Peptides against a protein of PDB entry 7UQJ. Designs and how they scored, part 54

Target 1, 160 residues: chain A of PDB entry 7UQJ
Amino acid sequence: PELYQNFNITPPRGVLFHGPPGTGKTLMARALAASCSSDERKITFFMRKGADILSKWVGEAERQLRLLFEEAKKHQPSIIFFDEIDGLAPVRSSKQEQIHASIVSTLLALMDGMDNRGQVIVIGATNRPDAVDPALRRPGRFDREFYFPLPDVKARFKIL

## One batch from the design tools (peptide; made by RFdiffusion4, then SolubleMPNN)

Design b1_p11_5_s1 (from b1_p11_5, 4 letters changed)
Fold by OpenDDE base, seed 4:
Structure b1_p11_5_s1 (fold): chain B 160 residues (1-160), chain C 160 residues (1-160), chain D 160 residues (1-160), chain A 11 residues (1-11)
Amino acid sequence: as target 1 above (160 residues)
Amino acid sequence: as target 1 above (160 residues)
Amino acid sequence: as target 1 above (160 residues)
Amino acid sequence: APLAPTPASPV
């Protein structure tokens, strides 16, 4: 957040957290959310999992995504966090491919439809950035990517 | 590891990290692994997801669990981290219930079969401790539970 | 980073991450650094430990701090992360008190000497914010503090 | 019933 300001970087509509599993992507997203909520200015944090979007929202996933973005917009400032966003990527089954393509297309449209003046940040977390649809990684979407390296064992040993 | 030694606490065979998603469970597990790895004594960190055990190891999940525990034993000192261990819990479909019951039973047996003298620690992380089979939470298994509260929003707000 | 921009918050020269050990402070700092590095704009991440500054840089700690800030300034945009910054605080021995006071005074001067237009962010992480010299916590230095709550104190206490 | 969206924790 501050780093974008300090660096004169336009905040992305979407931020992709990527890196090996357990490198703290989800933790960071929650920390970001928590860190932006002052006593005066609470940020609403919405969290969904990519796999849950596909599995729990079968037939309604697109509507649920729309509702999520509408709710996030209603509760500005807000963060929408998609954990395991690579779970929205096409799985090898043809029926799932169409469903995934539809959900991804809806997410693309929702991200494109965000006014840059909106106080809604979208964070996607993945362990497999290459499994994320390249269309999601374009400017105006998840145009900023954040690599979470494995905390160097030595570097972290010094933390504990 | 050193902490258990320093506190004269018998290391649990299993530790359950539970709390809301994105509270740093997986991160903590990796931090523990990193912190127990000195230059002289590297700890091998094994990570699996509960959902991956079910989905990727369909028909071989039990064998893969056995192999994981054998590999962890071979590479002592080691940590086995199960992220989303509630993903091993029975889902509402009857066919999945039997498969889950089998995988859970295998995990129970593997945890029970660990010699207390082994330098293998099992960490399970879940967002839903109540969705974890109570049998996994008994003494000699995940007998220590660790709640990860939502980082107080204020607390983390200061961080970003 | 973006959150400061979105909230119209002037980015601090320094950010203090505080909270119990292994609450993800260092991980957060690295993730922030990674998060600010795009393909187009890589952020240079400098990491030092408070204890290493004292122990490894005996007699040269001040010079090494100056060099660190110069290097960070040269490689803008950059983050300087001090892990265990409370390790710069005076330990009970009189000789160490003078050395620590000197190092802290140097750090204060370096933080004060940063142009607010500089693309250098300083992050200090500590488990003991009260052990951090109050002078470091003043406006223009570590004027933003970020509590990392224990992912449940009980949780971590049972892990250790 | 779709699991109620986890109420947005006020961040």
Scores: peptide ipSAE 0.000, ipTM 0.311, DockQ to the pose 0.086; fails the geometry check
Fold by OpenDDE base, seed 2:
Structure b1_p11_5_s1 (fold): chain B 160 residues (1-160), chain C 160 residues (1-160), chain D 160 residues (1-160), chain A 11 residues (1-11)
Amino acid sequence: as target 1 above (160 residues)
Amino acid sequence: as target 1 above (160 residues)
Amino acid sequence: as target 1 above (160 residues)
Amino acid sequence: APLAPTPASPV
């Protein structure tokens, strides 16, 4: 309720931040976690990288996702930020089906299993929204998308 | 009301973000627009650059400002973000007096003409607050200023 | 000369941006590439990810690094930005020694082979500077390090 | 229908 009241958003379980690299997606997610925290209500910010979860925890990625969501629920209100979510949940392609399908399936189940009363927001950041499994972009998951355009390079020249 | 409740601020017609380049002024303005948007209440975020308004629209800059404020009012709740507002509203200097005076005068009139009931927030960002016409910093205009310090590389080491 | 004058830095062949994720390393590198470009002198910005170079080009990572540096030299003045350089050049550990050692060795040779007259700057970004091979941090390579600390989440709350 | 990309903030 209150986390979502601070955003004035109907509680999206997930928000997809997409746009070219270096457009500030990660910085924005941290800024939002900040903006919604108070001295009385600290939001716990969990950050994970899609590629790190896949590469570090070969065969344990599902367990690590479950632990992450459990910890986020334990420390609610919380934000889970997946940086490079396209690295964790690539579009299901026939050749990498088993490992990626299991991780995507686990992430889907975790997002679907979040009670609407849970004060956990999931933010996924990607440079390639089309590389993210469409199943993650359905209602009740990453149902909101924010585009982070490259600040016009010309625009940055005059700022600096 | 609600836009300003989300900011916990008495409705400033304008907020000046000032500080060195790369301190996150533009990102912060976008963060605020996002944080205040809901499914039910999407905030429309208008971004313009002071120098672009002056340079692209020689002789039409006033009309472009009017159109921007009209569009922001039409799509309220909205945020108008002027990046590099020092490029739009430089301090009145004798040699550039006529063109800059007219644009500044138009911006002043637009900010003054915003009904307090209007759900339009104006954010101006500058690296040089002293280069902004003092008339813009009066009550009912950019009456709130937020300093974005360079993260002192040293000061930030103590924050980690 | 001028690229390095804009940085006020003795020409480092490489600069290491380190700090927690979401501190703006990638954004800063792009901002610098922007800041140093002019209408007359556009800097070409090459961005690669350490993990992407390793994972996409298993067995061809060395060739891809060579091609990247050749292309950067061809399009000088240029910036090569390695995001997550800890993923490309991890500290030499006994279990992954052969593949990582070859890539690190190639990167070292490419950085050493850059003539000081070359208008190519290399920026490496990492969340874990201690995970970067110390050989990359020697003079003539990533001989300058910039720490990107988390903007104090609390400090941002007071600005918002 | 894929949720329409949030209209690019009019630049």
Scores: peptide ipSAE 0.000, ipTM 0.203, DockQ to the pose 0.100
Fold by OpenDDE base, seed 3:
Structure b1_p11_5_s1 (fold): chain B 160 residues (1-160), chain C 160 residues (1-160), chain D 160 residues (1-160), chain A 11 residues (1-11)
Amino acid sequence: as target 1 above (160 residues)
Amino acid sequence: as target 1 above (160 residues)
Amino acid sequence: as target 1 above (160 residues)
Amino acid sequence: APLAPTPASPV
């Protein structure tokens, strides 16, 4: 019996929504969560800005990530949406290395530690997919990438 | 009482995700499936490349399509995702006509044969909607079309 | 315990899908509804064009909106999709003011009157988000905005 | 390069 790859879509451990600013990455995540939420099955949506986790919680960012994932696990089914995730998990080769590297490592460990039975979907949104650490884009993490394309500048000028 | 077209959205027999390459058609289908999957309700996701069905199963492509739809029906609720569906179902007017015409006819029959009570969603993805047989785009088939627009090249250069 | 903004995504009272024409706003709404519909839980989808509500029901547009929301409430869980919502709810500052202002006011009242326990999602689609009354974009209404970006014209020329 | 269709997670 040819096992059709029945991807029982266990919630992907992560989905990367990447694309230019204002392309609706944040709202797609919210729309998905909203459409799949019912009175019987409320999806809990956690939203964080990557830059806000770094800026507001300097020194506690790792703990805040752990607490976020624990809270998401407690409130399954859940979506963790990281807006501007490139602000949280910049490429390790950038000169602001040490604090970013620890947070990236924590996020990697949290995504790897998500049991496949967990109803937690992580959605990262970025305007700069190339600024996201390639380690986050590996299988079992943000292994699913959605590109949100920009309007033609000439057609954005038709909205002006 | 004006019957508001209550589209009881019985799962559309098909959704065509069309748009340029790298616009996230495949990922949207997966994100939708993932977000609507729960422990109580796993959506089974079947992925096939249109060109792979033609190339790997020359002479069995019709049988493989039938088996795919039977398996999807057995594992309801399910999503059948055809990536590069223009490779499976090219416009009948193209000179490679006979083998493509039979596969297209089989896909048409399978989509028409989906009982409206079935929890099977077919998602076709293409970079070339005009290369997809118009018969697939008719009501009761891929009657729902999603255009995935490209980034402005100038704004992709802002990601460089 | 820092209350992570657990957006218990109660169905947003409204989601604005905005972006250029042909960016698949209508289909995203349908795909979302389809993917979240099951035999146990059919999502009822109501589609209206904003311009059609104005043009076909001049003088009854308010009543038709009320009936639409009542019908959507009766058939919960439901999605009300307004295509070209800028045709229904233009910015109040436009010189065609009085008839549009009443319809906008009715839509505002209907969206505000949706009990947070209602499984009714309103999705507005527009090509011109700036032509939508800012009052519709406030919290508790279309407070979630999805931008559907255009293809780069140069890359639409790669589909030609 | 266009992002390759992500392989669905094998169950």
Scores: peptide ipSAE 0.000, ipTM 0.194, DockQ to the pose 0.108; fails the geometry check

Design b1_p11_5_s1 (from b1_p11_5, 4 letters changed)
Fold by OpenDDE base, seed 5:
Structure b1_p11_5_s1 (fold): chain B 160 residues (1-160), chain C 160 residues (1-160), chain D 160 residues (1-160), chain A 11 residues (1-11)
Amino acid sequence: as target 1 above (160 residues)
Amino acid sequence: as target 1 above (160 residues)
Amino acid sequence: as target 1 above (160 residues)
Amino acid sequence: APLAPTPASPV
């Protein structure tokens, strides 16, 4: 919120952080949450992992997503961070992924149902942007994407 | 290698990065790999995820670990980074974890078999250090631990 | 602090992070601040941008630097991060830079005045290390330098 | 348990 206010930009509903593993996607999301909060204006940071939503909440994953969005809305301004969102929202390719497709459809509906005036930002992080359902990458959802490249090896930290 | 050389410290065989999700464990491991590389001395960085070793290499996980350590030894100086190592090496508590116990025993043997003069560093990252088998946390294995806390709330980023 | 304690190394007074734009300098500084904090030991992170100190605080920049260092000292352990420090501390080349030269001299004096036992770390980040006044890069100031390169292709992170 | 929503990091 404040980051976007400081830039006089409307906060996106959803931001996709993509890039190779360990490029700082999750850290940046936390740093953004930290940088947008103040002593006066605390941002609530909700973190979920895509694989955990599927594995821990078998049959309740949709309900857990709804509860997450409700809680985020109740505690505005807030950030919902989905780490490994490709684990939650694989591209709709196979019949065995019907359970994933229902969870993806619930996430889509929750993102579409966010009021543009809501102080809720959704951040998805993935190593595989092309493995994320393109429906999540449409306007009004994860409509902004940030690439996190590998820090190159030639970083000679010359500790002089 | 160079980080430890620059500090005149013997590189640990294994380093455990632990702390809440998104605290920069994986990023730090990559940054260390980057910082230790030069134009003359390139460090090879091998990354594996604990869950991927278990899920993708069912029945071959031990062989894949051996191949990983052999390749790391061949391409010295090198870093082997295990992200989510608690997914690879859970505490030996339940009978269903026998397959995990064999993988853990293989990892233990590979870490014990590393020559102390070897330019191979093993970094494990976890959100749950207490879920990592204590046998991995012993001297000669993951004998150094780094806590990555959440960027605490009271970090007054007083952006004055 | 804890990173340095865990390495049994004296924290440098100042660390210069340099490298092309977008190489993770600012992210690393935040990650270090995070990694050095614990539930018991919170590090206070102060962030300033070199250009902001010059532009927003015309005539007060020196006072703002003093206040920043005093606040950092009061809230030890702390990190002062100067992003774009080349905007604050240009090489003393031209007569129009006299105002910058006074700010640089104030920063030099503040860094020199830090007790070596103080738990204050100063991190400067720049895209142009050669544009930073060499006086800042001397022992007891930004005496350690970390290069953050562009992710170059030849870092075969062979993600096999 | 899923990590409890990290309470508002208010910073």
Scores: peptide ipSAE 0.000, ipTM 0.322, DockQ to the pose 0.085; fails the geometry check

Design b1_p11_5_s2 (from b1_p11_5, 5 letters changed)
Fold by OpenDDE base, seed 1:
Structure b1_p11_5_s2 (fold): chain B 160 residues (1-160), chain C 160 residues (1-160), chain D 160 residues (1-160), chain A 11 residues (1-11)
Amino acid sequence: as target 1 above (160 residues)
Amino acid sequence: as target 1 above (160 residues)
Amino acid sequence: as target 1 above (160 residues)
Amino acid sequence: APLEPTPAEPV
């Protein structure tokens, strides 16, 4: 409840952070976790990269996703952050398409299986929102989107 | 015309952004796109990673480069941003060298084929300018280079 | 001597930069190099990624690490920066575990072989300090740790 | 041949 109130999200919605590389999607996801963490209530932050899910876990990616969601549920309140979630997009090889489709299907089922009483927020970050499977963007999944604009050029020139 | 004026570039020059990782090459490329975008004239920003061109498009990389340049031409004014363009550098395996040489040759032909009347800017970003094929750095290709120094430590401490 | 004084480090200590992705570990490592670089004394900055050490140098990773340390010693004062040093962590495949263990063992030997009179600083950056082999975190290796917190949400909202 | 180590960037 409190975590979702702090994010102004109705559970169990996933949040899609989209915008250019370097706009700080990853940074915001973690900053939100830190800002919602009090001394009394630490938020557990789980991070995975979309490309790592496909490449490191060849043949076990589905199981690793299940374990991740179980661990996030066990360590509530928690955030699951998928960086580069567009890395789950099917690459146009017939074998890879099948593997990608299977992993995406597992992620869909895990998001659909999140109970409304849970304190698990799922944040996906992408530079290519249009490369994210439309099925992930349906209500009850990544159904809230936040655009990360480029920092103002003027603001950047103060930083560089 | 106007896009090239804003960059102070004579068409059809490619721009090489080089400098350390995290110096904000990608962010500058996008900030330039945003700053040159008016309400009346949106700049279309196309991004590809050098490593993705080689890995995702095995056997179709050349076709995807052609399609990218056609789409950029269709959506003028536009920026094609190649992040990690040194990722197109031939890895010293005989099979990879052939594939890399073919992809680089295609990119060269596409850059040479850009008409001076086009409103397509090509920006390459690298951390290793010396790992970029010298053929890409010739006049009419990536013939303008911008060094991205590290941000001043003092500027960074204001952000952290 | 002077380089280590500027870092407030007793030689030949490695420094572990740990903290979330995008907290600017890489940028700080390079900013430190730049701030310690005077017109009279350029610091040579060597960068490697943990994942690249494993993937690009299959069968030669150990030799490349040795060459890197020799080159850093030759170009003193220098910084060796290992980005994503947790990428050397054994992936749970028996063949990869052996390769990882061998590469880590080589890195340990190279760090232990650094003379106290050297002006070579080794910086490791990770998002997962607990995924860094404990042997790398012993005295005389990465025995100093710096946490990179997330930038304050308030600071970030001024930049976006 | 080893991908040449990212040349020492003079900082």
Scores: peptide ipSAE 0.000, ipTM 0.256, DockQ to the pose 0.066; fails the geometry check
Fold by OpenDDE base, seed 2:
Structure b1_p11_5_s2 (fold): chain B 160 residues (1-160), chain C 160 residues (1-160), chain D 160 residues (1-160), chain A 11 residues (1-11)
Amino acid sequence: as target 1 above (160 residues)
Amino acid sequence: as target 1 above (160 residues)
Amino acid sequence: as target 1 above (160 residues)
Amino acid sequence: APLEPTPAEPV
């Protein structure tokens, strides 16, 4: 919120950092947290990996997401950074539908339940924005997308 | 300034990025520069290596620092990024006192001479914050420090 | 090898990362190491600065290079990352010929002596590819070059 | 080196 209020932008409930691996998405999220934290206003930075949330039982993953958002709200201003969010929120049309659908549904509900006045920024990082459930990319969720290009796509095609 | 004005934070005249090598301090400084520049407000990014400034004659190094700060002021909002600032501003108690003392003194004076309303952010990056002259770490200079941890020590132990 | 086998590319014995400072060359090398390391196949990441190798006596610098390559071979799959390789392997035509020539010669021999079946990738990073000895840029050495542009001015506008 | 305008990153 205040970050975005300061930029005269409607605070997205979420920001999607997308771009190939090693483009500094996680680094940027940490920097944003650091740059926004002053001695007077410390931003609390919460980091979770999508795969780590998913590796737990669905009901526990949902509980952990709820607890994470509650803790982030308690420690506002805060940033929740989901690294590899494509692991947490695969497209619902993926054959692993049922387990992922519940976690995605919970994340959607948590993002929708965020008061726009709440100083909680959610940053999702992915290398595959197309693997992220489109429902997360709607207004009031991850409605801002930031492409982290690799410096040279050609350099990657040669590293690849 | 504006970054920090936006966050309702007293703009540090300087920010010290410290942490192990390859933690993306330079990338972060560039990312911060990028994140603060809009189409309407481009941030000018000045980069210097500490060792490159130090390798010149002291009087020329001082002149180059003055010119750098003048150019940064002329192109505000701007970021001056000193990479390897421990090379430019070694602790004055180091046995190589005299040459370094003059450059450090000039840098101190330039940082002190920055109008807090001036849209010039100074970022110093080092792997060794303890090798930086404590005079640079005082309020109104590099008064904010950001630790760049290595991406998870566990990931390091898997890469090691 | 496996990195490159996975990409169906003839494994370069070496990869030169070149581009302006702070373009994430070191971060990319670490990211490549991390992305290629699975739970089943950990990649060992060795990092050295060119200047640090050069600051030692030639015979000790050569021994340290040999030990580094032996250790990398012992811990394969591995990445040897030379940061600031222009400091290690300045052009042989540079007036500091003799000291640098032996270190460069040893590095050339070590790269030539790498079996293409060995899972050792050498990454050299430089801001000045033209300052690197052309002998290192020949086939079977740093025969692949990756330009790390400054994150495209446009890419930052897409991060806006 | 030409002062590269650091293009805007949205915060």
Scores: peptide ipSAE 0.000, ipTM 0.282, DockQ to the pose 0.079; fails the geometry check
Fold by OpenDDE base, seed 3:
Structure b1_p11_5_s2 (fold): chain B 160 residues (1-160), chain C 160 residues (1-160), chain D 160 residues (1-160), chain A 11 residues (1-11)
Amino acid sequence: as target 1 above (160 residues)
Amino acid sequence: as target 1 above (160 residues)
Amino acid sequence: as target 1 above (160 residues)
Amino acid sequence: APLEPTPAEPV
């Protein structure tokens, strides 16, 4: 809120951090959470990994997503960070992916159901924006995409 | 591929990122994935945690490793990043570790079975290179090791 | 040890890294582990995620915590890093949270049972210090709190 | 003792 208000920017419902893995998507999502947290206005940060939602909550992933969004709404201002969102919301490939399709459908409904005045920001991080269901990238969902470029070739040469 | 081709470097089958935890091994593995991803040649990044493979896939970890390598091969160019590979591939200690020994044996076979021309790079990250089975550190597997030094004392003094 | 000895600082039993998610709490906890690790004195680092302890070890989380602390004590000097400790040690809310209350009670007992001379440092990372049970933040437990500020507004403006 | 490598925290 304050971040977007201070810049007169309409807060996106969802921000897709895409780009090279480890370019700081998770760090920056987290960093954004913190810069928006003042002593007066602590932002509640919720982190979930896309693959962990699918693997840990087999048969309850939709319920866990609903609970996550309800909890985020209860603790506004809040950030929901989905790390590896391509693991949660893969491009709908085959008829056999009913489980994945249901989870994606639930996430779509939750994002669509967010009030525009809500202080819940959803940040999805992915290394594969093309592997994210295009339905999530539509206006009113992950409607802003931020590319995280690599740390400069110089940072790479320090390790290589 | 491009990274190694552009530098005329024979692509290692496996790179072991070792060093102090939080020195950015996962960040850099991810960053390397991305620098190799151009608009023309998107690198598919696969991340697995060693401990998660053992804990989430009890009784199917070998199958999940096989599927991971097959999927990586199908989506070339690709990077398989094993975070916390010492959790997956501990030094073979006792006869009672048959489960761990089988998973390590499967990983060895998968790395040995990679075509040298394959655009599948395996990055293992560990804080304990000495806890990784030496068989994984042999030529043709994790044959390159990169030490991740600490973030400078200055970064530490900003937190302390 | 060396870190605190070199600065003549009494090692806290527990350090709470709080602050914005991805401000480098995990990175720094781990960087601290590594900077304290010399060739002569390797620090053993143990990482656990609060939510993973609850989700992976349903019915054995207390035992796993005990084993973790015993192993850390056996491998001194050591760091136990609890990432997302608010997932392990939520504020005691309702009578129905007996499972969570038992795990928190076990962690309290383990931290209280640490010898002040022990080279076991416990680092808890959270994005929500207010969601951590206040009993963990008492003297002799997580008695030091370090705020991780965002990477500067400048880093944010590079992504936004 | 699984020494878990740090999650990718950008410097």
Scores: peptide ipSAE 0.000, ipTM 0.199, DockQ to the pose 0.083; fails the geometry check

Design b1_p11_5_s2 (from b1_p11_5, 5 letters changed)
Fold by OpenDDE base, seed 4:
Structure b1_p11_5_s2 (fold): chain B 160 residues (1-160), chain C 160 residues (1-160), chain D 160 residues (1-160), chain A 11 residues (1-11)
Amino acid sequence: as target 1 above (160 residues)
Amino acid sequence: as target 1 above (160 residues)
Amino acid sequence: as target 1 above (160 residues)
Amino acid sequence: APLEPTPAEPV
């Protein structure tokens, strides 16, 4: 949050956290949510797991996405965090084409339909940025990508 | 590893990290792996996701678990981290009984079969400790449990 | 980084991450650095450990701090992360008075001397916010503070 | 029961 302001960078509608598993993407998103909340300005954090939206809401995934974005907009300022977004919006080239394509299209439309004045940030976390539909990585969507490197072993020695 | 030695605490065979999603369980496991690595003593960190073992290795999940434990033993000192272990070892009472029961039984046997002299620690992370088979939570398995609370909303508000 | 812009919050010169050990402060700082980097805009991340600056650079700690800030300014946009900043900037009331006081004074001067237009963010992480010199916690320095709560103390006692 | 969406905690 702070750095985009510092850099006079237009805040993305969407932020893609990518990097090897357990590099702290989910933790970072939560920490981001938490950090942007103040006692006066509570940010509402919506967390969904990509694969869970697909698996739990068969045939309703699009509706659940819409409801999520509506609720996030209603409770703005808000963060929508998609953990494992590659599970929600796989590359369209995967053979399970139709359902995934519809969900991706819905997510695209929801991200595009966010009023730029809306205080809703979408954070996607993935271990596989290349498995996320490139259409989601375009400007106005997940237009910021953030690599979470493996903490170098040398750097982690200091955490414990 | 080092800390259990430092405290003369018998290193658990298994450690269960539990708590709400994005509380840093996966991160902590990685941080532990990194912290226990020295320049002289590299800890090998094996990470698997519970649901991925089930979904990717249909009919071979037990074999993949065996191979994982063998490889971890071969590369000791090592940490085996199961992210979303509730996906690997669901409660035996869930209707998808047989396949999950076999995998759980294999994991139990592998954890029980770890020689106490082996420098292999198993870390399971779950958002749902109650969804993990209670047999895995018994002494000699995941006999240490660690709650990762949600960073208090107030505390998170500070991070951004 | 992003949320300060989103909320029209003046980006702090310094951000203090505080909370018990292993709450993910260091990870968060790294994730922030990574998150603020894009393919087009690489943020340079400088990490130092407070105690390491004191112990490794006896009599040169002030110079090393100056060099660090100069290098960060040269490579802006940049993040300077001080892990264990309480080791670098202890409360002036601690009996090892003179050396620590000089280093703290240097850090204060460096933070005050940052042009508000400079795209350099300083992140300090500490387990002991009360051990950080209150002068560093004033506006224009570490004016944002971020609590990383324990994963429940009960959970941590078992990891250690 | 479907895992109730983790209630939007005001973060």
Scores: peptide ipSAE 0.000, ipTM 0.332, DockQ to the pose 0.084; fails the geometry check

